# Ledger of designs, part 32: peptides against a protein of PDB entry 3T6J

Target 1, 375 residues: chain A of PDB entry 3T6J
Amino acid sequence: PIVESYIGFIESYRDPFGSRGEFEGFVAVVNKAMSAKFERLVASAEQLLKELPWPPTFEKDKFLTPDFTSLDVLTFAGSGIPAGINIPNYDDLRQTEGFKNVSLGNVLAVAYATQREKLTFLEEDDKDLYILWKGPSFDVQVGLHELLGHGSGKLFVQDEKGAFNFDQETVINPETGEQIQSWYRSGETWDSKFSTIASSYEECRAESVGLYLCLHPQVLEIFGFEGADAEDVIYVNWLNMVRAGLLALEFYTPEAFNWRQAHMQARFVILRVLLEAGEGLVTITPTTGSDGRPDARVRLDRSKIRSVGKPALERFLRRLQVLKSTGDVAGGRALYEGYATVTDAPPECFLTLRDTVLLRKESRKLIVQPNTRLE
Target 2, 372 residues: chain A of PDB entry 3T6J as posed
Amino acid sequence: PIVESYIGFIESYRDPFGSRGEFEGFVAVVNKAMSAKFERLVASAEQLLKELPWPPTFEKDKFLTPDFTSLDVLTFAGSGIPAGINIPNYDDLRQTEGFKNVSLGNVLAVAYREKLTFLEEDDKDLYILWKGPSFDVQVGLHALLGHGSGKLFVQDEKGAFNFDQETVINPETGEQIQSWYRSGETWDSKFSTIASSYEECRAESVGLYLCLHPQVLEIFGFEGADAEDVIYVNWLNMVRAGLLALEFYTPEAFNWRQAHMQARFVILRVLLEAGEGLVTITPTTGSDGRPDARVRLDRSKIRSVGKPALERFLRRLQVLKSTGDVAGGRALYEGYATVTDAPPECFLTLRDTVLLRKESRKLIVQPNTRLE

## One batch from the design tools (peptide; made by RFdiffusion4, then SolubleMPNN)

Design b1_p10_2_s4 (from b1_p10_2, 4 letters changed)
Fold by OpenDDE base, seed 4:
Order: sequence, then C-alpha cells, then structure tokens
Structure b1_p10_2_s4 (fold): chain B 375 residues (1-375), chain A 10 residues (1-10)
Amino acid sequence: as target 1 above (375 residues)
Amino acid sequence: MATEDLADLA
C-alpha cells in the first residue's frame, strides 16, 4: 500500500488569532479507486478556476497542478479529524510553490452513518434523499472546498524591494471599479492581517466555492452524476449547508459574542447569505416535536438554487475574494462579522433557534481508530 | 486548512 503521513504545527483553528498551529499528525493509506475521481477534478481545475466569480487578475498568475489523493486514515492525532485537507496553510506558498489536497475517505464515511430517526431539522420528505446523497455530495463538496476553494485566489503583494505582483495601472477592483488601493506588505500574511476572522473567513470562502461550483455540470460529471442524480446531489449539498448553518448555533456563545468553531461560523454565514437572498429559497420554521418540545425545520427550494441562490452566492463569494486579495481588513471584517452576528431579531430569531438546536443536540460521535488487515 | 470534524456535524 502507498502510505502518506504528515506531522507538525499545522492548523490554527484553535488559536483565537489564527496564528499558532496545533500539533497534529496522521498516518494513512492511499485509496486508489477514490483518488481517480479527484485526479479528474485536478485535470479540470485550470478550467474550473475560470468559472469562479472574480477576474483572472485576482486568480493565481500561473496554474500549478496540485496533488489530490483520497486517504484512508489509520491514525489521526489531533483535536479533530477533518474530512479534507489543503496544505500548506501559507497563502504565499500555495500561490508560488503549489499545494496538496487530501480527502480523508474513511472519515467521510462516518458521516454517512446517521440514522434517519436522529436526523434533525429536515422535512420528512427530504430525509431519505438526504441520507442517500449525503455521502456523494460530501465527496463533491470536499473536493471543491480543498482544490478550488483553498486552492484558488491571489494575494496582491508588494515585496521588500517595493515590487508588486500585479499591474497597478491595469488591474481593476471589480467591486469598486477602481484601481487596487490596498495590498499585503512584506511580512504581512492572511492570518496576521485578518487575525480573529481569518480562519473562519477562509473556510467560508472555500465552502462557498464548493456550493457555487457544484452547480457546474462538468463537476458533477467528474464525480459520475448525471441527470436527476446530479440535481439531487446538488440539492442535498446545498441542503446540508443550510442545515449546518442552523446546527452551527451550538458553537456560538451568546454571553461572550464568540464563535468557538471556525467552520461552523462559516456555515452560519452562508446560511445568512442564502436567507438574505429571500424569495423562498431557504426557510427555517420553528415547530413542536412529537415530544411536545421545541423543534425546527429547514426547507430549501431546489427550484430556486440556480435562480436565487447562485446569484446571491456569486456576489458574496466575489466580495470575499476581492477583500482577501486586496488585504482590506476593514471591509472584510465589516462584511463577515455582519453575517456572523447572531441576534434574536425576527423573523429568524437565531438565539431562540439556538435553544432549539441545543435541545435537539445529538450525542457527539466518537471516532475510533480503524484497523486494516489482509484477508 | 481542513474541512470540519465530522463529529461536530452530526
């Protein structure tokens, strides 16, 4: 078997300032069969990058073909086990030297073990579809999230010698219509500049890329989905995201106005964006469970994903990228914290919904280290 | 960077 491993101070999610890495390590075996799908995604990456909603001037100057491998994890030492990884975490290195992507295939499989009776906040009619397509939709989302999410975009930089990595005279900010007015100076990084919002903001960008690009027929084809199956995968992927945005409220601490998990904060932000789009795209309805206690239902109108959801996400995703590229911390913080704010304002009443989420919380899954053997 | 711990998505 082909064995892969990594070890070190890698992920900074547990640092409030996004700077200090947590010590992490894994040992995994390459899943050749699943890796083939990701190889096809890599083969299409250069073209798919052009489908992202920003000008080429905000994308990497040179496409660097990354590696993408599906891994079956034998051991993972860390505070949590991810479904996918993009490394290195330094944007400058990803931009100039390249990057590697991995999907933790057997970790993803754990997500598929959800029992129907324990599936919260979905309509009964959606539960079977959700269970059927959650796995496949996750494969799509993770692949896009890592490869084209974290693997996309350019940081505008002025180096120590005063040289720019972009043409100041010709590059236009698509949001303002003006020349570029801000950039990263020598020694400034994404994390150092955006600090407390950096990790969650980047995860939000990557998740948004996944949702946005999963609508592209070529992406679904790469993963082997066509026709009605492709539409169901899209629907379940979007449904999972909006549900996750509701579940995210568990990780908000109202007393401290603080988010305790970057990915969940990101998913809540996406939920807020899609709710803001209106037109019946997303609806969260408080209900009463069979036990007589509070419950809720999330509804996503599949017929409005492309007509309402996609344009809303396009605008939002473009803004995320432009603000990231230009190092506009003030603009980025204003945008992101605006969507990340949790209040009890109608119609959503998110603080009240949080109580419902906590009430309906399922027991946290424990991931047990797997074994492998020759049979 | 990584996707979320699936244990938290349950």
Scores: peptide ipSAE 0.163, ipTM 0.865, DockQ to the pose 0.470; fails the geometry check
Fold by OpenDDE base, seed 5:
Structure b1_p10_2_s4 (fold): chain B 375 residues (1-375), chain A 10 residues (1-10)
Amino acid sequence: as target 1 above (375 residues)
Amino acid sequence: MATEDLADLA
């Protein structure tokens, strides 16, 4: 088998400033069969990048074909095992040298094992569909998240010699209609500049890319879904995201006014964006469970994903990218922290919902290391 | 960068 590994101070999610990597490592084997769909996605990546809701001037100047492989993890040493990885964690290197994506396939498979009776916060009519398509929708989301999320967008930079990587005279900020007013200077990075919000902000951008691009027919075709199946995968992907946004409240600490998990914060932000879109797209309803205790239901109106959800997400995602590209920390923080704020204000009453989420929390699944044999 | 927390989403 083809063996892949990595080791070092790589991911910075445990650093409040998003800069210092945690020591981690894995050993994995390539799953050739599962890699095929990601290879097809890579083959379409250059075209799909053009579908992202920002001008080409805010995208990478040159497309660099990345590697994308599905891995079955044998051993993972770290504080948490991911579903997918995009490396290196340096924007400049990703833009100039390229990057690699991996899907941790057997980790994803653990998430596929959903028991209907334990599935929280969904309407009964959605549960069977959710169970059926959760796995496939995750494949789509992770693929898009890594490849076209983390793998997209340009940082405007002035190098140590004073040269710009963009035309100051012609590049226009689509949000302001003006020339570019800010950029990264020599020595400034995404993480160093955006600091405490950098990781979560980037995850939010990547997740948003996934939701946005999964609406494109070619994406579903790449993953082998057609007709009603494709629409169901889209629906379940969006449904999963809004549900995840609710579940995310577990990782908010009200007393400290902070988030403990970057991805969950990102998912909550997306939920807030989609709730703000209104028009009945997303509804969260407090209920009473069969046990007489508080519960909740998330409803997503399938018919409004494209008409209401997509435009809202488009605008939001464009703003995320523009603020990232221009190094506008003040604007970026204002936008992101605004959506990441958790209060008990009606109609959502998120702090009350958090209590419900905690009440309904299940034990975390135990991931067990596999064995291999030579035949 | 990574996509984490699938165990928490399951």
Scores: peptide ipSAE 0.127, ipTM 0.859, DockQ to the pose 0.448
Fold by OpenDDE base, seed 3:
Structure b1_p10_2_s4 (fold): chain B 375 residues (1-375), chain A 10 residues (1-10)
Amino acid sequence: as target 1 above (375 residues)
Amino acid sequence: MATEDLADLA
């Protein structure tokens, strides 16, 4: 078998400022069959990058073909085990040297083992479909999230010599219609500038890329889905995201006005964006469970994903990228914190919904690290 | 960068 490993100070999610890495390491075996799907995605990456909702001037100047591998984890040492990884974590290196993506396939497989009776916040009519396609849809989402989410976009930089990596005279900000007015100076990084929101903001961008690009027929074809199956995978992927946005409330601490998990904050932000789109795309309805206690239902109108959801997500995703590229911390913070704010304001009453989420909380899943054998 | 902890994907 092909064995992969890494070790070191890698991920900074536990640093409130997003700078200091946690020491972690893993040993994994390559899943050849699943890796082949990701290789096909890599082969289409250059074309798919053009489908993202920003001008080429906000994308990397040169496409650098990344690696993408599906891994079955044998050992993982760290505070948590991820579903996917994109490294290195430095945007400058991603732009100039390239990057590697991995999907932790057996981690995803564990996440798929949900019992129907324990599935919260979904309509009964969606539960069977959700169970059937959660796994496949998540494979698609992770692939897009890592490769085309984290692997996309350009930072505008002025180097120590005063040279720009963009043409100041010709590059136009698509949101303002004006020339670029801000950029990263020498020594400034994404994390150093955006600090407390950097991690969650980037995860939100990556998740949004996944939702946006999963609508592309070529993506579904790469993963082996066609016709009705492809549409179901899309639906379940979006449904999973809006459900996750509700579940995310568990990780909000009202007393401290903070989020304890960057990805969950990101998913809540996406939920807020899609709710703002209106037109019946997403509906969260408080209900009463069979036990007589508070419950809730999330509904996603499948027929409005492309007509309502996609345009809303497109606009939001473009704004995320433009603000990131230009190093506009003030604008970025205003945008992101606006959507990340949790209040009890109607109609959603998110603080009240949080109580419902906590009430319906399931026990955390644990992964038992496997052994392997040669046959 | 990494996606969510398994525990958060439940």
Scores: peptide ipSAE 0.150, ipTM 0.867, DockQ to the pose 0.473; fails the geometry check
Fold by OpenDDE base, seed 1:
Structure b1_p10_2_s4 (fold): chain B 375 residues (1-375), chain A 10 residues (1-10)
Amino acid sequence: as target 1 above (375 residues)
Amino acid sequence: MATEDLADLA
């Protein structure tokens, strides 16, 4: 088998300031069949990057073809095992040297093991579709998230010599219509500037890219979905995201007004964006379970994904990118923390919903080392 | 950066 591994101080999710890496390591085996699908996505990456809702001036100057591999993890040492990875985490290196993507395929498989009777917060009519397409939709989402999420966008930088990596006279901020007024100075990084929100903000951007681009027919074709299947994959991917935004409330600590998981915070933010879009796109309805205790249902109107959801996500995603590119910490923090705020204000009453989420919480799934055999 | 899916915890 082809074996891949990494080890070191890699991810900074455990650092409140997003700067210090946690020591991690894994050993994995390449899944050749699934890797081939991701390679097809890589082959289309340059074109798909153009579909993102920002001007080319906010994208990397040069496309660098990344690697993308699906891995079956044998051993993972760390605080949590991811579903996908994009490295390095240094924006300068990503822009100049390139990056690598991996999907941890057998980690994704664990997520698919939810039994129908234990599947919370979905309408009964959605459960079968969700079960059927959760796996495939996750493959799509992870691929897009890593490759075109984390792998996209440019930081405007003034180097130590005073040179800019963008034309100050011609580049226009699409949100303001004005020239670029802020950038990263020498020694400033994404993490150093955005600090406490950096990790979650970037995850939110990447997740949003996934949702946005999964609507593109070429993406679904790459993964082998056409017709009704493609539409179901899209629906389930979006449904999963809004559900995840509700589930995310588990990871909010009201007493400290903080989030304990960057990806879940990101998913909650996306939920808030899609709720704000209105028009019946997303509805969260408190209910009473068969046990007489609080429950809830998330509804996503399939017919409004493109008409309501996509435009809302487009605007939001563009704002995320523009604020990131320009190093506008004040604007970025205002935007992101605004959507990340959890209150008990109606109509959503998120703190009350959090109680419901906690009440319905199931035991965490565990990943154990698989048995491997040579054929 | 990594993608974590903890959505099935609840």
Scores: peptide ipSAE 0.129, ipTM 0.857, DockQ to the pose 0.390

Design b1_p10_3_s1 (from b1_p10_3, 7 letters changed)
Fold by OpenDDE base, seed 4:
Structure b1_p10_3_s1 (fold): chain B 375 residues (1-375), chain A 10 residues (1-10)
Amino acid sequence: as target 1 above (375 residues)
Amino acid sequence: MTLTVEPPLV
C-alpha cells in the first residue's frame, strides 16, 4: 500500500487570531480508486478556475498543477478530524510553489451513515433523496472546496523592495471600477490581517466555490453523474448546505456574541446569503414535532438554484475574493460579520431557531481508529 | 486548511 503522513503545527482554527497552529498528525493509506476521480478534477482545474466569478487578474498568475489524493486514515492525532485538507496554509507558498489536496475518504464514509428517522429539519419528501445522494454530493463538495476553493485566488502583494505582483495601472477592482487601492505589505498574511474572521471567511469562500462550481456539467461528469442523477446531486449538495446553515446555530454562543466553529459559521453565512436572495429559494419554517415540541423544516426550491441561487452566490463570492485579494480588512469584516450576525429579528428569528436546533441536537458521533493487517 | 463534515465529528 501507498502510505502518506504529515505532522506538525498545521491548522490554526483553535487560535482566536488564526495565527498559531495546533499540533496534529496522521497516517493514511491511499485509496487508488477514489483518487482517480480527483485526478480527473485536477486535470480540469485550470479550465474550471476560469469559471470562477472574478477577473484573471485576481487569479494566480501561473497555474501550478496540484496533487489530489483520497486517503483512508489509519490514525489521526489532533483535536478534530477533517473530511478534506488543503496544504500548505500559506497563500504565498500556494501561489509560488503549489499545494496538495486530500480527501479523507473513510471519514466521509462514516459521516454518511444517517438514519432516516433521526434526520432533522428536512421535508419528508426530501429525506430519501438526501440519504441517497448525501455521500456522493459531499465528495463533489470536498473536491471543489479543497482544489478550487482553497486553491484559487491571488493576494495582491507589495514586497520588501516595493515591487508589486500586479500592474497598479491596469488592474481594476471589479466591485468599485477603480484601480487597486490596498494590498498586502511585506510580512502581512491573510491570517495576520483578517485575524478573527480569517479562518471562517476562507472556509466560507471555499464552500461557496463548491456550491457555485457544482452547477457546472463538467464537474458532475468528472464524478460520474449525468442526467437526472447530476441534477439530484446538485440539489442535495445545496440542500445540505442550507441545512448545515441552520444546524450551525448550535455553535453560536449568544452571551459572548461569538462562534465556536469556523466551518459552521461559514455555512450560516451562506444560508444568510441565500435567504437574502429571496424569491422563495430557501424557506425555513418553524413546526411542531411529533413529540409536541418545537421543530423546523428547511425547503430549497430546486427550480430556483440556477436562476436565483447562482447569481446571488456569484455576487457574494466575487466580493469575498476581491476583498481578500486587496487585503481590505474593513470591507471584508463589514461584509462577513454582517452575514454572521445572529439576532432574533423577524422573519427568521434565528435565536429562536437556535433553541429549536439545540432541542433537536443529535448525539455526538465517535470515530474509532481502524486496523490493517496482512492477509 | 480543512473541510469538516456536518456536523463536525470532533
Scores: peptide ipSAE 0.185, ipTM 0.840, DockQ to the pose 0.411
Fold by OpenDDE base, seed 3:
Structure b1_p10_3_s1 (fold): chain B 375 residues (1-375), chain A 10 residues (1-10)
Amino acid sequence: as target 1 above (375 residues)
Amino acid sequence: MTLTVEPPLV
């Protein structure tokens, strides 16, 4: 339809246990031009799913073609406006019935209206490139995040009758080399098992899928980027993620050891993974600003994205998926909370960096609900 | 499930 809407208890990000949905609703209009790009992505989705770093046995048995639409939001009632949405929020339904994706295009447009002089934590040489490609790169990221992030992977389940949705004799855990030793029982869900880390963990998986698959030439071609432009889009997408990981520290409360925003926690985790990869891929350098106060710079070595970044992300993303598929809460929690831990340990000194982030914090951007008119 | 901008918009 030209006009789309939804209303109800949908997203559970405000519930610490990920169970209770917040009441929200929106009305939006279809952006036909941008929707066409996402339709091309959907047409390639079955092939792109095979590029993800897990065996086919950890992917959905049958590809169900989803819808993907770019929307311009007219009204949004809720605690926050997303850039993209994947629904329904039930893995069983996604696996058996299908799902829908939307990109909120006008939300993205507003978010990226940043003045160069206010752009924090980037090298001067990267600022113009970042400003130029932030929007386009994030369109790519949203598409991949929703469609191939949230839309990918299989949960291993034993039903009420004792039947498995996987072959226990032949399916091998790629991390252990052993048969599958854990799964979801009847009535168990992703949220019920992983609880406090479920939302952020899943967002981290989806964001990681975006970074990983944006390296694929076919993805960039679908979005209309070729040659040097395609490489710049990749670079800016990765640069945006590592910068976001630093910015994420605003949403950490040291006194409570708590993250207040699931997506920002996810971005910090990805930053930690890429820092751990080493070899000069990502560098965060404390500096002194022109005002004489603490500042910082994030540097991403473009030449090491494929050689260092991709393999590190591949290993991490595979581990995320395997732990998710097998319902291994202990392993999943150990992995995720390990990367989500914020300390002042050198060399990063993240608690000190948090002070810098807070010092350089800008006022949040506000979206004013638009009107439509006939011209 | 959603994707948010950095920082999230309200």
Scores: peptide ipSAE 0.284, ipTM 0.893, DockQ to the pose 0.405
Fold by OpenDDE base, seed 5:
Structure b1_p10_3_s1 (fold): chain B 375 residues (1-375), chain A 10 residues (1-10)
Amino acid sequence: as target 1 above (375 residues)
Amino acid sequence: MTLTVEPPLV
């Protein structure tokens, strides 16, 4: 078997300022079959990057072909095991040197072990479909999230010599219609500027890229989905995201007005964006469970994903990217924290929903090192 | 950067 490993101070999710890496390491075996799908995605990456909702001037000047491998993890040391990884975490290096992606395939398999009767917050009609396609849809999401989410976008930089990596005279901010008015100076990084929101903001951007691009037929074809299956994968991917946005409330601490998990905060933000889109795209309905206690249902209208959801996400995603590229921390924070705010305001009453989420919380799953054997 | 499962397992 082909063995891959990494070790070091990698991810900064646990640093309140998003700067200090946590010591992490893994040993894994390459899954050749699944890696082939990701290789196909990589082969299409340059073209798919053009489908993202920002001008080419906000994308990397030169496409650097990344590696993408599916891994079966034998051991993982860290505070949390991810489903996917994109490294390095430094945008400048991603732009100039390239990056590597991995999908932790057997981690995904663990997530799919949810029993139907324990599946919360979904309509009964969606449960079977959700169970069937959660895995495949998440493979798509992971691939897009890592490769085209984290792997996309340009930071506007003025180097130590005063040179810009963009044409100040010709590049236009698509949101304002004006020339670029802010950028990263020498020594400034994504994390240093956006600090407390950097991790969650970037995860939100990456998740949004996944949702947005999963609508593209070429993406679904790469993963082997066509026709009705492709549509079901799309639906379940979006449904999973809006459900995750509700589940995210578990990770909000009202007393401290803070989030404890960057990815879940990101998913809540996406939920808020899609709720704001209105038109019956997403509906969260408080209900009463069979036990007589509070429950809730999330409904996504699949017929409105393209007509309502995509445009809303497009606008939001473009704003995220533009603010990121220009280093506009004030604008970025205002946008992101606005959507990340949790109140009990109607109609959603998110703090009340949080109580319901906590009430319906599942026991924490344990991941145990797998056994290996020779065939 | 990473992507976690829904919800995070750890």
Scores: peptide ipSAE 0.198, ipTM 0.844, DockQ to the pose 0.415
Fold by OpenDDE base, seed 1:
Structure b1_p10_3_s1 (fold): chain B 375 residues (1-375), chain A 10 residues (1-10)
Amino acid sequence: as target 1 above (375 residues)
Amino acid sequence: MTLTVEPPLV
């Protein structure tokens, strides 16, 4: 078997300012079969990057072919086990040297072992489909999230010598129609500028890339889905995201007006974007459970994903990228914190829904170190 | 940077 490992101060999610890394390490075995799918995705990455909703001037000047591997984790030392990883976390290194991607395949398998009777907030008609396609759809999402989410976009930089990595005279901001007016100065980084929102903002961008690009036929073909199966994978991926946005309310602390988990905050933001799109795309309906206590149902209109959802996500995703590229912290914070605000305002009444989410909370799954055999 | 499941497993 091929063994991979990493160790060090890697992820900064536990630092409110996104600066200090937590010491982390893993040992894993390569899953060759699943890795082959991700290799095909890598082979198409340069083309798929062009499908993202920003001008080439906001993308990396030179494509660097990354590695992508599916791993079965044997041991993981850290505060939490991710489903996927993109490293290094330094944007300058990503742009000049490249990056690596991994999917923790057996972590995904555990996450999706939910029993039908315990599956919350879905319509009964969606439950079987969700159970069937949650795993496959998440493989797609992880691949896109890491490779084309975290692996995409350019930061506009002025170096210590005063040189720009973009043509100031010709590059146009697609949102304003004007020349670029802000950038990163020498010593400034994504985390240093965007600080408290940096991690969640970037996760939101990456998740949005996943949803947006999973609509592309080539992506689904790479993962082996065609026809009705491909459409079901798309539907379940989007359904999973909007459900996750509701579940995210568990990780909001009303008394402190803060979020305790960056990815869940990101998923709530996406839910808000898709709700704002309107036209019956997403509906959250408070209900009464069989036990007589509060419940809720999330509905996603499959027929409106491309007509309503995609355009809404396109506009939002472009704004995220433009604000990131230009280092516009004021604009970025205004946009992101606006969608991340949790109130009890109608019609959604999110604080009331939070009570329902907490009431219906499932027990956390525990991952235990596996027993392995050489056969 | 990472992707987590819904909700985080740990």
Scores: peptide ipSAE 0.180, ipTM 0.839, DockQ to the pose 0.416

